# Peptides against a protein of PDB entry 6B4J, part 61

Target 1, 315 residues: chain A of PDB entry 6B4J
Amino acid sequence: DITMQWYQQLQDASMQCVLTFEGLTNSKDSQAKKIKMDLQKAATIPVSQISTIAGSKLKEIFDKIHSLLSGKPVQSGGRSVSVTLNPQGLDFVQYKLAEKFVKQGEEEVASHHEAAFPIAVVASGIWELHPRVGDLILAHLHKKCPYSVPFYPTFKEGMALEDYQRMLGYQVKDSKVEQQDNFLKRMSGMIRLYAAIIQLRWPYGNRQEIHPHGLNHGWRWLAQILNMEPLSDVTATLLFDFLEVCGNALMKQYQVQFWKMLILIKEDYFPRIEAITSSGQMGSFIRLKQFLEKCLQHKDIPVPKGFLTSSFWRS

## One batch from the design tools (peptide; aimed at target 1 L215 N216 Q255)

Design b1_p25_4_s1 (made by RFdiffusion4, then SolubleMPNN; from b1_p25_4, 12 letters changed)
Fold by OpenDDE base, seed 1:
Structure b1_p25_4_s1 (fold): chain B 315 residues (1-315), chain A 25 residues (1-25)
Amino acid sequence: as target 1 above (315 residues)
Amino acid sequence: DEEQQKRLEELEREELEKIRAEIAK
C-alpha cells in the first residue's frame, strides 16, 4: 500500500528527528535545560502570535521564524536565542515549530475557522524555504489526524482499547475518552488548516516556484476518500470542512473535472454516507448535502470566509 | 525526496484513474 508506505516514511523521519535531539531533551544540565526552553519558546511563540489583524505583523512573524531556522539570532523573552546554542538545536526547533503549526489547527482553527488562512500562509512560506519543516508538519498532522492521509486505523488483536482510541485521534485522559463532538472539532480544525496550506503561497517569496505541497494533494485526498468506505459522522464532517476551505481553489484548478467529481460525490457517495448515518448524526450529513446542492445549483463554490485579500497584505 | 515525490505522483494518478472510471459509468 503506497499510501501507508508514505505515512510510515514520514513517521519514521519524525521519530528519527526526535532521536537526534534526545540529548538536548533528556539533559540534566541546567544550561542545556535553559537552552531547550529558550529554543522551544522561540519556535512556538511567533506561531501563537499569528492573527488576522494585519499583513505587516504576519510578515514580521514570518521573518522571525525564518531567521531562527536560518541560524540567525532572534529576540525571544528578552534574550538572544539561536539554534547554534546547541548542536541539536536546529532539529529540535524544526520539530517543535511543525508541532506548533498542527496544534494551531487542532486548537485555534478548531474554534475559529477563519484563523486557518493566516496560519496556513506562514506555514506554506516556511515549508517552501525549509522542506524538513513541511515533512514534520505532515508527520504531526497524520499522527493526530489519520484522516488527513487518509486512512482508518484498525484494531489489532491484543491492543488496548485506549491505544486504539488514540490511534483514531481521540484524546484519552485519566482513562476517559474524549467526547465525539470535541474529537470532530479538533479533526475539523486540522483538516481545514491542511486545506488552506495546499492552496496558499507566501506572497513575498519566489512565486514562480512550484508549491511544495500544492492542490494536487487536495485532489489526491478527495480521490482517496471517495475510494474508501465512509466512517460514521467523520467522513461527512471532514469532507465538508475540506471542500468549504479549498473547494473554490480546486474548482479553479481542475474546472470540469472538479464538477464531475462533485456530481460523483452527490450521486454515488452520498447514499453510502447516508446508509451509515444515524439519526443523531444527521446534522453533519445535512450540512454537507446543503453545501453540495448549493454549489451544484449555482455552479460555483464561494471563496471561504477569512480568505486573505490584497487589502490584508497592505495593512 | 525525489523518490517520495514520484510515489505521491503515482498515487495521485492511480486515484484519479479510479475516479475517472467511476464517472464514466
Scores: peptide ipSAE 0.056, ipTM 0.713, DockQ to the pose 0.028
OpenDDE base, seeds 2, 3, 4, 5: peptide ipSAE 0.022, 0.050, 0.040, 0.038; ipTM 0.510, 0.635, 0.651, 0.663; seed 4 fails the geometry check

Design b1_p25_4_s2 (made by RFdiffusion4, then SolubleMPNN; from b1_p25_4, 13 letters changed)
Fold by OpenDDE base, seed 3:
Structure b1_p25_4_s2 (fold): chain B 315 residues (1-315), chain A 25 residues (1-25)
Amino acid sequence: as target 1 above (315 residues)
Amino acid sequence: SLEDERKIKEMEDEELAKIREDIAA
């Protein structure tokens, strides 16, 4: 399975990255611990500051992250911080930065869908300049949300139930599995962030270059989903999330081909979703149904709420 | 890496081919 090979390759790269900076993370030296903390803060705080307030502020955040990744000193917590402070500093920062982007999908976007766009445009721009960060974003995303690959993890003989639940993306704390609504909320946030990343380009970069992980991956994602059996509640939820965020962009890019795919979803795939949907799971099903019907009727997919406009970048 | 890009492209092409086959059917 080529999809699984890709998944595994990214996971292996992520694991190798962790091994590369293990000296920094496992050091008992007080100075090394301080450097680690400073680098972690420098990597993650700017991402947490991303907001929909002003384009100028977003540019400042981007520049700070890029400067850090470029080996330049940045101010963090009143201190000058640089990845050059430790030989493993760059690998560590890239890993933590990528992890933080995915966490913002899992937490911030999950709660506020509109937050997907400012986070995604920064992530996309950083990915363009720092491809390794992009690979690590995918690795973190795929691990937390296998549906972003997409694949459905399978239970293997001898596997503990809790481990299987974690593979599915559930949080398990004190032997208690996460509630389904919270699980879907987190998955939705990550899918929405991903759908935003693949369509957005940083406006101050070299736009002549090909998107490092563009809409073709959105097309692939849809193709793979359609080639899989639907999963109860999950497929309807995430398919809606994906189409709501990047459907307009896909429509513009693929035009007639996109509409053929949308018809295929409505006529062939949607009945399969319906067949596995219980009465208690009708919410996600109905939402997807209404969305598809509206889009097909109007022959248009609306621009998603929170999409960054020219006025945003002038603020 | 160039190899990674090639693999991704190959994967994309395969998935697109599957969609095309399904639409043509």
Scores: peptide ipSAE 0.040, ipTM 0.627, DockQ to the pose 0.028
OpenDDE base, seeds 1, 2, 4, 5: peptide ipSAE 0.031, 0.030, 0.037, 0.033; ipTM 0.597, 0.586, 0.612, 0.606; seeds 1, 4 fail the geometry check

Design b1_p25_4_s3 (made by RFdiffusion4, then SolubleMPNN; from b1_p25_4, 12 letters changed)
Fold by OpenDDE base, seed 2:
Structure b1_p25_4_s3 (fold): chain B 315 residues (1-315), chain A 25 residues (1-25)
Amino acid sequence: as target 1 above (315 residues)
Amino acid sequence: DEELQKQIIEQEEEELEKIREEILK
C-alpha cells in the first residue's frame, strides 16, 4: 500500500530526527539542559500565542519562528536564543515546533474550531520555507490521528488492547482509555487543522510557488476515505469536519468533479455510514446529513467560520 | 518524497473516478 509506505517514511524520518537530537535531550550537563529548555520555549511559545486577534501580531509570530529556524537569534523569556547554541538545536526546534502545531490542533482547535485558520496559515507558511517542519507536522499528525492519513490501524495477534487503543489515537492513562467524546473532539481538532493547512497560503510569501501540501492532498484524503469502510461515529464526524473546513476550497478547485464526489458521498457512502450508526451516535450522522443536503440543495459550500479575510491582515 | 506523494494522489484520484463510474453506470 503506497499510502502506508508514505506513512512509514514520515514516521521513520521523525524517529531519525529524535535520534539526531538525543544528545541534547538526554544530556545531564547543566548548560545543555538550559539550552534545551530555552530552545523548547522559543519553539513552542510563539505557536501558543497565535490568535484570531490581529494579522500584524500573526506576522510577528511568523517572523519570529522563521528567524529561529533560520539560525538567527530570537528573544524568548527575556533571553537571546539561537539554534546555533547546540549542533542539534535546529533538529530539536523543528521537531518541537511541528509537535506544537499538531498539539494546537488537538487542544486549541478541538475547543475553538475557528483557531484552525490562524494556526494553519502560519504552519503552511513555515512549511513553505522549511519543508522538514512540514514533514514533521505530518509525522506527528499521522501518529496522533491515523485518520488524517487516512488508515484504520488493525489489531494484531498478541497486541495489548491498550497499545491498540493508542494506535487508534486514544489516550490511555493508568489503564483508563479516553472517553469517546473527548477522543472525537481531539481528532476533530487535528482534522480541522489539517483541512485548513492544505488550503491556506501565507500571504507574505511567494504566491507563485506551489503549495507544499495543497488541496490535491485534500482530494486524496477524500478518495481514500471513500475507498474505505466507514468506522462508526468516527467517519461521520471527521468527514463533516473536513468538508466544513475545506469543502469550499475543494469546490472552487475541482468544480464539477467536486460535486460528483459530493453526490457519491450522499448516494453511496452515506447509506453505508447510516448502516453502522447506532441510535446513540445519531448526532454526528445527522450533522453530516444536514450538511450534505444543504450543500447539494444550494449547490454551494459555505466559507467556513473563522476563515481569514483581507480585513484580518490589515489589522 | 514528492514523487511518492504525487503517485499517491494520482492513484487515489483514479480510484475515486472508478468509484464514480461504477455508481453512475
Scores: peptide ipSAE 0.029, ipTM 0.628, DockQ to the pose 0.026
OpenDDE base, seeds 1, 3, 4, 5: peptide ipSAE 0.029, 0.024, 0.029, 0.028; ipTM 0.621, 0.584, 0.633, 0.620; seed 4 fails the geometry check

Design b1_p25_4_s4 (made by RFdiffusion4, then SolubleMPNN; from b1_p25_4, 9 letters changed)
Fold by OpenDDE base, seed 4:
Structure b1_p25_4_s4 (fold): chain B 315 residues (1-315), chain A 25 residues (1-25)
Amino acid sequence: as target 1 above (315 residues)
Amino acid sequence: MAELEEQIREMEEKELEEIRKEIEE
């Protein structure tokens, strides 16, 4: 299975990255610990500062992240920090940065859907300049949200139930599995972030270059989802999230083909979702239904709320 | 890196072809 091979390769690359910087992370030396902390802060704080407030501030954040990844010193916590402070510094920063982007999907976007766009445009721009960060973003995303690949993890003989639940993306703490609503909220945030990344380009980059992970991956994702049996509650939720965020962009890109796909979703795939939807899960189902019906009726998919406008970049 | 890119392309082409067939039917 090519999809599973791709998944595994990204996971392997991520694991190899961790092994590469283990010397930095496991060091008992006080100076090494200090460097690690400084690098971690330098990698993650700028991402946490991403907001919908102003394009100029977003540019400053982008420039800071890019400078850090380029081996230039940056100011963090009142100190000058550089990946050159340790031979494993770059790998460590790339990993932590990628992890933080996905975490913002899991947390910030999950709670505030509009936050997907400013986070995604920075992630896309950094990915364009630093492909390894992009691969690591995918690795983290796929691990936390296998539905972003997409694939459905299978229970294997001898596997602990908790391990299977974790593979499905659930958090399990003290033998207690995460509530379904919280699980879906986190998955939604990550899918929305992904849907935003694949359609956005950093406006101050070389726009003549091809998007490193563009809308064609969105088309692929939809195709793969449609070729899979729906999962109860999960498919209806994430399909809605994906289409709400990138449906307009897909419509513009694929035009007639997109509408044919949307009709296929409504007429062929939607009944399959309905068949597995319980009375307690009708909320997600109804939301998807209403969205599809509205889009087909109006022959339009609205620009998602929070989409970055020209006025944002002038601020 | 190159192998991964090729796998992504192959996967993309396969999925696009499959959905294309379904839409054309």
Scores: peptide ipSAE 0.025, ipTM 0.588, DockQ to the pose 0.029
OpenDDE base, seeds 1, 2, 3, 5: peptide ipSAE 0.025, 0.042, 0.022, 0.033; ipTM 0.605, 0.554, 0.510, 0.566; seeds 2, 5 fail the geometry check

Design b1_p25_5 (made by RFdiffusion4; failed a check: the pose's geometry)
Pose (drawn by RFdiffusion4):
Structure b1_p25_5 (pose): chain A 315 residues (1-315), chain P 25 residues (1-25)
Amino acid sequence: as target 1 above (315 residues)
Amino acid sequence: SFETIPLDVEPEAPFVYENVELWEE
């Protein structure tokens, strides 16, 4: 409940932001759409540009967003644009910017696991400079993936199924329901991004402040889901690609206490899945063991493939 | 029966940001 209460605080706090700019979106004038067009354009593209080439150019995207959010003018396609055009634009750009980080994790990181880090450092950096943006990221990240909270949505009695599948985060339309395969990845990329944000810190600017969403939330996440019964395919999958990304940082921070948590899922939580999962979905539960049978005996959890090296920063 | 895992514990070592140390190198 401490978590579910905190879960609601962010959600209805985001709905307050959905209304603070109410009128900027619900506007049909020509100029009214041009403004709404140029802001969401110049605010959601730099996030899409976030590449793995170098941290040298990764700073441009960070600065371009810091200037845009802090009110400075920003060069866009054609003429320069700024938030000073409209008082509602700031509380609007912060909304669209937040969704893009989760969205970049939704599509890109789900397919390309390594791009989770170059995106997370810009997000973990912008979260410091502007905390308001972070709560909005925790807002969208939580609804599109309630498994990141983590809370498994329970079945409310007397309700149709298609109503329930939407609560689980499946993308559904009038008659189409998102397959399970093309769904499971959308959730992997989201918590792989979440598992990266909590361990990375923006290097530049020399800040003595602390990480806004510390690695402590990584411990609670593993603990909060390992104390409850696992879902068949969702848990064994999400439990794996979270440890592959953030298992190295947790091993260093919570040295022995983290290993105790691992020798638990090996002999206490694995059986909790072998019976719950049918023979047609053991694929996830198998990767989870192949991951730990090594890590437990190697006394090490490999650094996540795609970590930003020193070469990436200088270069 | 099953063994429970605490939700809050103290860290055994201060967390260090390796990306920052790499950047200082």

Design b1_p25_5_s1 (made by RFdiffusion4, then SolubleMPNN; from b1_p25_5, 10 letters changed; failed a check: the pose's geometry)
Amino acid sequence: SMKKIPLEVEPEAEPVDETVELYKE

Design b1_p25_5_s2 (made by RFdiffusion4, then SolubleMPNN; from b1_p25_5, 11 letters changed; failed a check: the pose's geometry)
Amino acid sequence: SMQKIPLDVEPEKEPVDELVEMYKE

Design b1_p25_5_s3 (made by RFdiffusion4, then SolubleMPNN; from b1_p25_5, 9 letters changed; failed a check: the pose's geometry)
Amino acid sequence: SFPKIPLEVEPEQPFVDELVEMYKE

Design b1_p25_5_s4 (made by RFdiffusion4, then SolubleMPNN; from b1_p25_5, 13 letters changed; failed a check: the pose's geometry)
Amino acid sequence: SMKKIPLEVEPEKEPVDETVQGYLE

Design b1_p25_6 (made by RFdiffusion4)
Pose (drawn by RFdiffusion4):
Order: structure tokens, then sequence, then C-alpha cells
Structure b1_p25_6 (pose): chain A 315 residues (1-315), chain P 25 residues (1-25)
């Protein structure tokens, strides 16, 4: 409940932000749409540009967002734009910027697991300079993936199925329901991004402040889901690509306590899945063992493939 | 270094946060 109460605090706090700019979106004038158009444009593209080429140019995207959020003018396609044009624009850009980070994790990181880090460092950096943006990220991240909270949505009695699938985060339309394959990845990419944000810190600016969403939330996440019964395919999958990304940082921080948590899912939580999962979905549960059978004996959890090296930063 | 700055953790062990215990069955 401590978590579910905190879960609601962010959700209804985001709905307050959905209303604070109410009128900027619900506007049909010509100029009214031009403004709404230029802001969302110049605020959600730099996030899409976040590449793995170098940290040298990764700073441009960070500065371009810091200037845009802090109110300074920002060069956009054509003429420069700024938030000073409208008082509602700031509380609007922070909304759209937050969704983009989760959205970049939704599409890009689900397919390309390595791009989770170059995106997370910009997000873990912007979270420091502007904490309001972070709560909005925790807002969108949580609804689109309640498994990141982590809380498994229970079935509310007397309700149709298509109503329930939407609560699980499946993308559904009038008659189309998102397949399970093209769904499981959209969740992987989200928590792989979440698993990266909590362990990375923006290197530049020399800040003595602390990580806004510390690695502590990585421990509670593993603990909060390992104490409850696992879902068939969702848990064994998400439990793997979270450890692959953040298992190295947790091993260094919580040295022995983390290993205890691992020798538990090996002999206490694995059986909790072998029966729950049918023979048609053991694919995820198998990768989870192949991951641990090594890590437990190697006494090491490999650094996540795609970690930003020193060469990436200088270069 | 920039790589070391990019790490939001350390080699120094610390106890887990309160209320995050794991229970066996």
Amino acid sequence: as target 1 above (315 residues)
Amino acid sequence: SLEERAKAYSDEPEPPPPGSEVFSK
C-alpha cells in the first residue's frame, strides 16, 4: 500500500498537469495550433536524436533541452522558438518531454537494448536539474507499464476481458488487440530503460547533488516482485532483462545482500514458475536460468552490453 | 574521470533500504 499510495500520488499529480495547461491543447485557432505544434516539435525531437555515437554530441541534446525547459530560446527548424511565448507552454512541454522518454524506451529500447543507456543518462540528468519532469516520467512509465511500479493489476469481478487487457498495458483498439509478442518487448524496453536510469548519472556540470531516483529503487523492485507470485511469461522475462541491465550495479552496491536475493530465485522462485508457466511459454523461464547459472558460479554479473565507456564520453 | 562520474553507485557496500526484505517459502 505504501507503494500503491505513492503510485496514485504521481498518477493524479500528472492529471493535475493535464489540466493546468487545459486550453493549450483544446484550442482550434490557427495561431493556437501553431504554438502547440512548434513546442511539441522542438521538445520531442532532441530525445529522438539520442544516439550511441558519442557523448560529445550527446551533450548538445542535453543543453538544447535544458535551454528549452529553462526558458531560453532554442533553434528549431526554421525560426527559433521558446517557452516564453505562453505561460502554459512550460507545464505543457514538461508533459510531452516526459512521455517521449518512456516512448523512446517503448519503441527503440525494446528492439535495441543498448540504446537504453545513452537515453537514460540524458533523462537521469534532466531529472536532476528539473525534478518536476521526473515525476511526470514516473507517471507515464507507471501507467504504460504497471509492472515497473511494480504491481500486477488484479482482475476486477464482473468485467469484460478487453477491459482488463487494457489495464495490463496492452495496446488495443476497436477490434484489434496487441499480440503478446509485440507486447512483451514494449514492456522490456520500458523497464530496461528504467533499469538504466537508476544506475547512471550525468557526468558533466560537476554536480554534488544526489541521483533523483537512486539505485535503492532497484532493490525494492526486485524485492517487491520476488515476494509475490509470478506471472507466467511476464515475470520471467522482465525479471531477466532488469538484472542484465542493472544486475552489475546492484552487485557492487549491495554486495552480499544482492547475492542472497539471487540464490533465492535460483532455488525458491524458480519452482514458483515451473508450475505456473505452461509448456508453451517456458521460453522466458529458460533465459532466466541460463542467465543465473553462469552469474552464480562466475560470481559476477556481466556489465550490460551497451554501457557507455570512457571512450564514448571523451570522444 | 567521466566514466567514473557516470556511475551513480560505488564499490562501498551498504545495507539495503528499510522495508525491502525478501522472504523465503

Design b1_p25_6_s1 (made by RFdiffusion4, then SolubleMPNN; from b1_p25_6, 9 letters changed)
Fold by OpenDDE base, seed 2:
Structure b1_p25_6_s1 (fold): chain B 315 residues (1-315), chain A 25 residues (1-25)
Amino acid sequence: as target 1 above (315 residues)
Amino acid sequence: SLEERSLAYSDQPVPPPPGTEIIPR
């Protein structure tokens, strides 16, 4: 399976990255520990400052992240911080930055769907300049949300139930599994962030270059989902989230072919979702159905709420 | 319409690159 090979390759690259900066991570030296914490803050704080307030502020955040990744000193916590402070500093920062982008999908976008766009445009722009950060974003995303690949993890013989639940993307704390609503909320946030990344380009970059992970991956994701048996509640939820965020962009890119895809979802895939949907799970199914029916009726997919306008970039 | 044009050729999208195919059921 080509998709599973790609998944495994990204996970292996992520694991190799962790091993590469292990010297920094495992150092008992007080100065190395300080450098690690300073680098971690420098990598993650700018991402947490991303907001929908102003395009100028978003540019400042982008420039700071790019400067850090370029080996330039940046101000963080009242200190000058550089990846050159340690030989493993760059690898560590790339890993922690990528992890933080995915975490913003999991937390911020999950609670505020409109936050997907400013986070995604920064992530896309950084990915264009720093491909390794993009691969690490995918690795973190795929590990936390296997449905972003997409694939459904299988229970293996001898596996602990808790480990299987974690593979499915559930949080398990003190032998308590996460509630289904919280799980779906986090998965939704990550899928929405991904759907935003694949369509957005940093406006101050070289737009003549091909998007490093563009809308073709949106088509791939849909194709893979449609080739899989639906999961109860999960498939209807995430398919809606994906189409709400990137459906307009996919419509513009693929035109007639995308409308064929929507018809296929309505006529072939919806009955399969319905067949596995319990009475208590009808909410996600109904939401997807109503969205698709509205889009087909109007022959249009609306621009998602929170999409970055020209006025945002002039602010 | 876009819908009519989409149905005129096939109910299925044009096959995407390998590994992204939609298998009709």
Scores: peptide ipSAE 0.079, ipTM 0.682, DockQ to the pose 0.119
OpenDDE base, seeds 1, 3, 4, 5: peptide ipSAE 0.020, 0.027, 0.031, 0.030; ipTM 0.644, 0.585, 0.648, 0.592

Design b1_p25_6_s2 (made by RFdiffusion4, then SolubleMPNN; from b1_p25_6, 10 letters changed)
Fold by OpenDDE base, seed 3:
Structure b1_p25_6_s2 (fold): chain B 315 residues (1-315), chain A 25 residues (1-25)
Amino acid sequence: as target 1 above (315 residues)
Amino acid sequence: SLFEASLAYSDEPVPPPPGTEIIPV
């Protein structure tokens, strides 16, 4: 399976990256530990500062991240920090930055859906300039949310149940699996972030270049989902999340073909979702239903709430 | 409209965009 090969390749690259900076991460030297912490903060704090407040502030954050990745010194925690402080500094920062972007999907976007857009536009812009960060974003995303690939992890002989649950994206702590609502909330955040990334371009970059991971991957994702058996609650939830965030962009890009896809979802795939939906899971199902019906009725998909306008970039 | 045109071809397979042909719809 080519999708699984792609998944595995990204995971292998991510694992190799971790091995590359192992010397920095495992060092007991006090100076190395300090450098590690400074680099980690420099990589992650700017991402946490991303907000919907002002485009100018978002630009400052972007410029800081880009400067760090470019080997320039940046101010972090009152100190000058550079990836050049350690031979493994760049790899470490790229990994931690990518991890943090996905974590913002998992946490911030999960709680505040509109936050997807400012995070995604920075991630997209950084990905354009630093492709390795993009690959690592995918690796982190795919590992935490296999539905972003998409694939459904399978139980293997000899696997512990907890490990299988983790592969499915659940958090398992002290032999207690995460509640379904919290799980879906986190998955939703990550899918929404992904759906935002694939449609957004950093406005101050070279827009003539092809998006490093654009809307064609959104179409691919939909196509793959539709070729998979739906999962109870999961498919309805994530399909809604995806379409709410990037449906308008897909509609504009693929026009008639997108509407054919939407009709296919409504008429062929939606009944399959219904067939596996229990009475206790009707919430996600109904939400998807209402969304599809509204879009088909109005012959339009609304621009998602929080979409960045020209006025945002002038602020 | 583009939407009305899409309804006329609703029973046709949706071809994936270039670069996604490996995933049948």
Scores: peptide ipSAE 0.029, ipTM 0.636, DockQ to the pose 0.100
OpenDDE base, seeds 1, 2, 4, 5: peptide ipSAE 0.026, 0.020, 0.026, 0.023; ipTM 0.607, 0.607, 0.639, 0.603

Design b1_p25_6_s3 (made by RFdiffusion4, then SolubleMPNN; from b1_p25_6, 10 letters changed)
Fold by OpenDDE base, seed 5:
Structure b1_p25_6_s3 (fold): chain B 315 residues (1-315), chain A 25 residues (1-25)
Amino acid sequence: as target 1 above (315 residues)
Amino acid sequence: SLEEASLAWSDEPVPPPEGTEVVPV
């Protein structure tokens, strides 16, 4: 399976990255611990500062992240911090930065869907300049949300139920599995972030370059989802999240072919979703159905709420 | 517009990527 090979390759690259900076992470030396903490803060704080407030502030954040990844010193916590402070500093920062982008999908976007766009445009622009960060974003995303690949993890003989639940993307703490609503909320945030990344370009970059992970991956994602059996509640939820965020962009890119895909979802895939949907889960199904019926009726998919406008970039 | 320039879409419609066809049920 090509999709599973790609998934595994990204996971392997992520694991190799972790091994590369293990000396920094496992060091008992006080200076190394300080460097690690300073680098971790320098990588993650700028991402947490991403907001919908002003385009100028977003540019400052981007420039700071790019400077850090370029080996330049940056101010963090009142200190000058550089990846050159340790031989493993760059790998560590790339990994922690990518992890933080996905975490913002999981936490911030999950709670505030509009936050997807400013986070995604920074992530996309950083990915364009730093491909390894992009691969690590995918690796973190895929590990936390296998539905972003997409694939559905299978229970294997001898597997602990908790480990299977973790593979499905559930948080399991103190032998307590996460509630389904919280799980779906986190998955929704990550899918929405992904759907925003694949359509957005950093407006101050070299726009002549091909998007490093563009809308073709959006089509691929949809095609793969439709070629799989639906999961109860999950498929209807995430398909809605994806289409709400990137449906307009996919419509503009693929036009009639995308409309054929939407018709296929309505006519062929909906009955399969409905067949596995319990009465208590009809909310997600109905929401998807109403969205698609409205889009097909109007022959339009609305621009998502929170999409970054020219006025945002002038602020 | 700057909104348009923020999108990764082309002015020309692009066909579906090869090998990403949906298998009819």
Scores: peptide ipSAE 0.190, ipTM 0.638, DockQ to the pose 0.698
OpenDDE base, seeds 1, 2, 3, 4: peptide ipSAE 0.019, 0.020, 0.024, 0.026; ipTM 0.548, 0.553, 0.560, 0.560

Design b1_p25_6_s4 (made by RFdiffusion4, then SolubleMPNN; from b1_p25_6, 11 letters changed)
Fold by OpenDDE base, seed 4:
Structure b1_p25_6_s4 (fold): chain B 315 residues (1-315), chain A 25 residues (1-25)
Amino acid sequence: as target 1 above (315 residues)
Amino acid sequence: SLEEASLAYSDKPVPPPEGTEIIPR
């Protein structure tokens, strides 16, 4: 399976990255611990500062992240921090930065869907300049949300139920599995972030270059989902999240072919979702239904709420 | 425009990528 091969390659690259900076992460030296903490803060704090308030502030954040990844010193926590402070500093920062982007999907976007766009445009722009960060974003995303690949993890013989639940993306703490609503909320945030990344370009980059992970991956994702059996509640939720965020962009890009796909979703795939939907899961089902019906009726997919406009970049 | 930069990377309609076809059921 080509999709599973790609998944595994990204996971392997991520694991290799962790191994490369293990000396920094496991160091007992006080100076190394300080450097690690400073680098971690320098990589993660700018991402947490991303907001919908002003394009100028977003540019400052981008420039700071790019400077850090370029080996330049940046101010963090009142100190000058550089990846050159440790031989493993760059690998560590790339990994932690990528992890933080995905975490913002999991937490911030999950709670505030409009936050997907400013986070995604920074992530896309950084990915364009630093491809390894993009691969690590995918690796983190795929591990936390296998539905972003998409694939459904399989229960293997001898596997603990908790480990299987974790593979499915559930948090399991003290032998307690996460509630379904919280799980779906986190998965939604990550899918929305991904759907935003694949469509957005950093406006101050070289726009003549091909998007490093563009809308072709959106088509691929939909095609793969439609080629899989639906999962109860999960498929209806995430398909809605994906289409709400990137449906307009896919419509513009693929036009008639995308409408054919949307009709196929409504007429062929949606009944399969319905067949596995319980009475307690009707919320996600109804939401997807209403979205599809509205889009087909109006022959239009709305621009998502929070989409960045020229006015945002002038602020 | 700056708004166009926030849109899809291609302003021109393109066909679906090869190998991304939906398999009929």
Scores: peptide ipSAE 0.159, ipTM 0.623, DockQ to the pose 0.682
OpenDDE base, seeds 1, 2, 3, 5: peptide ipSAE 0.065, 0.031, 0.040, 0.106; ipTM 0.610, 0.577, 0.634, 0.609; seeds 1, 5 fail the geometry check

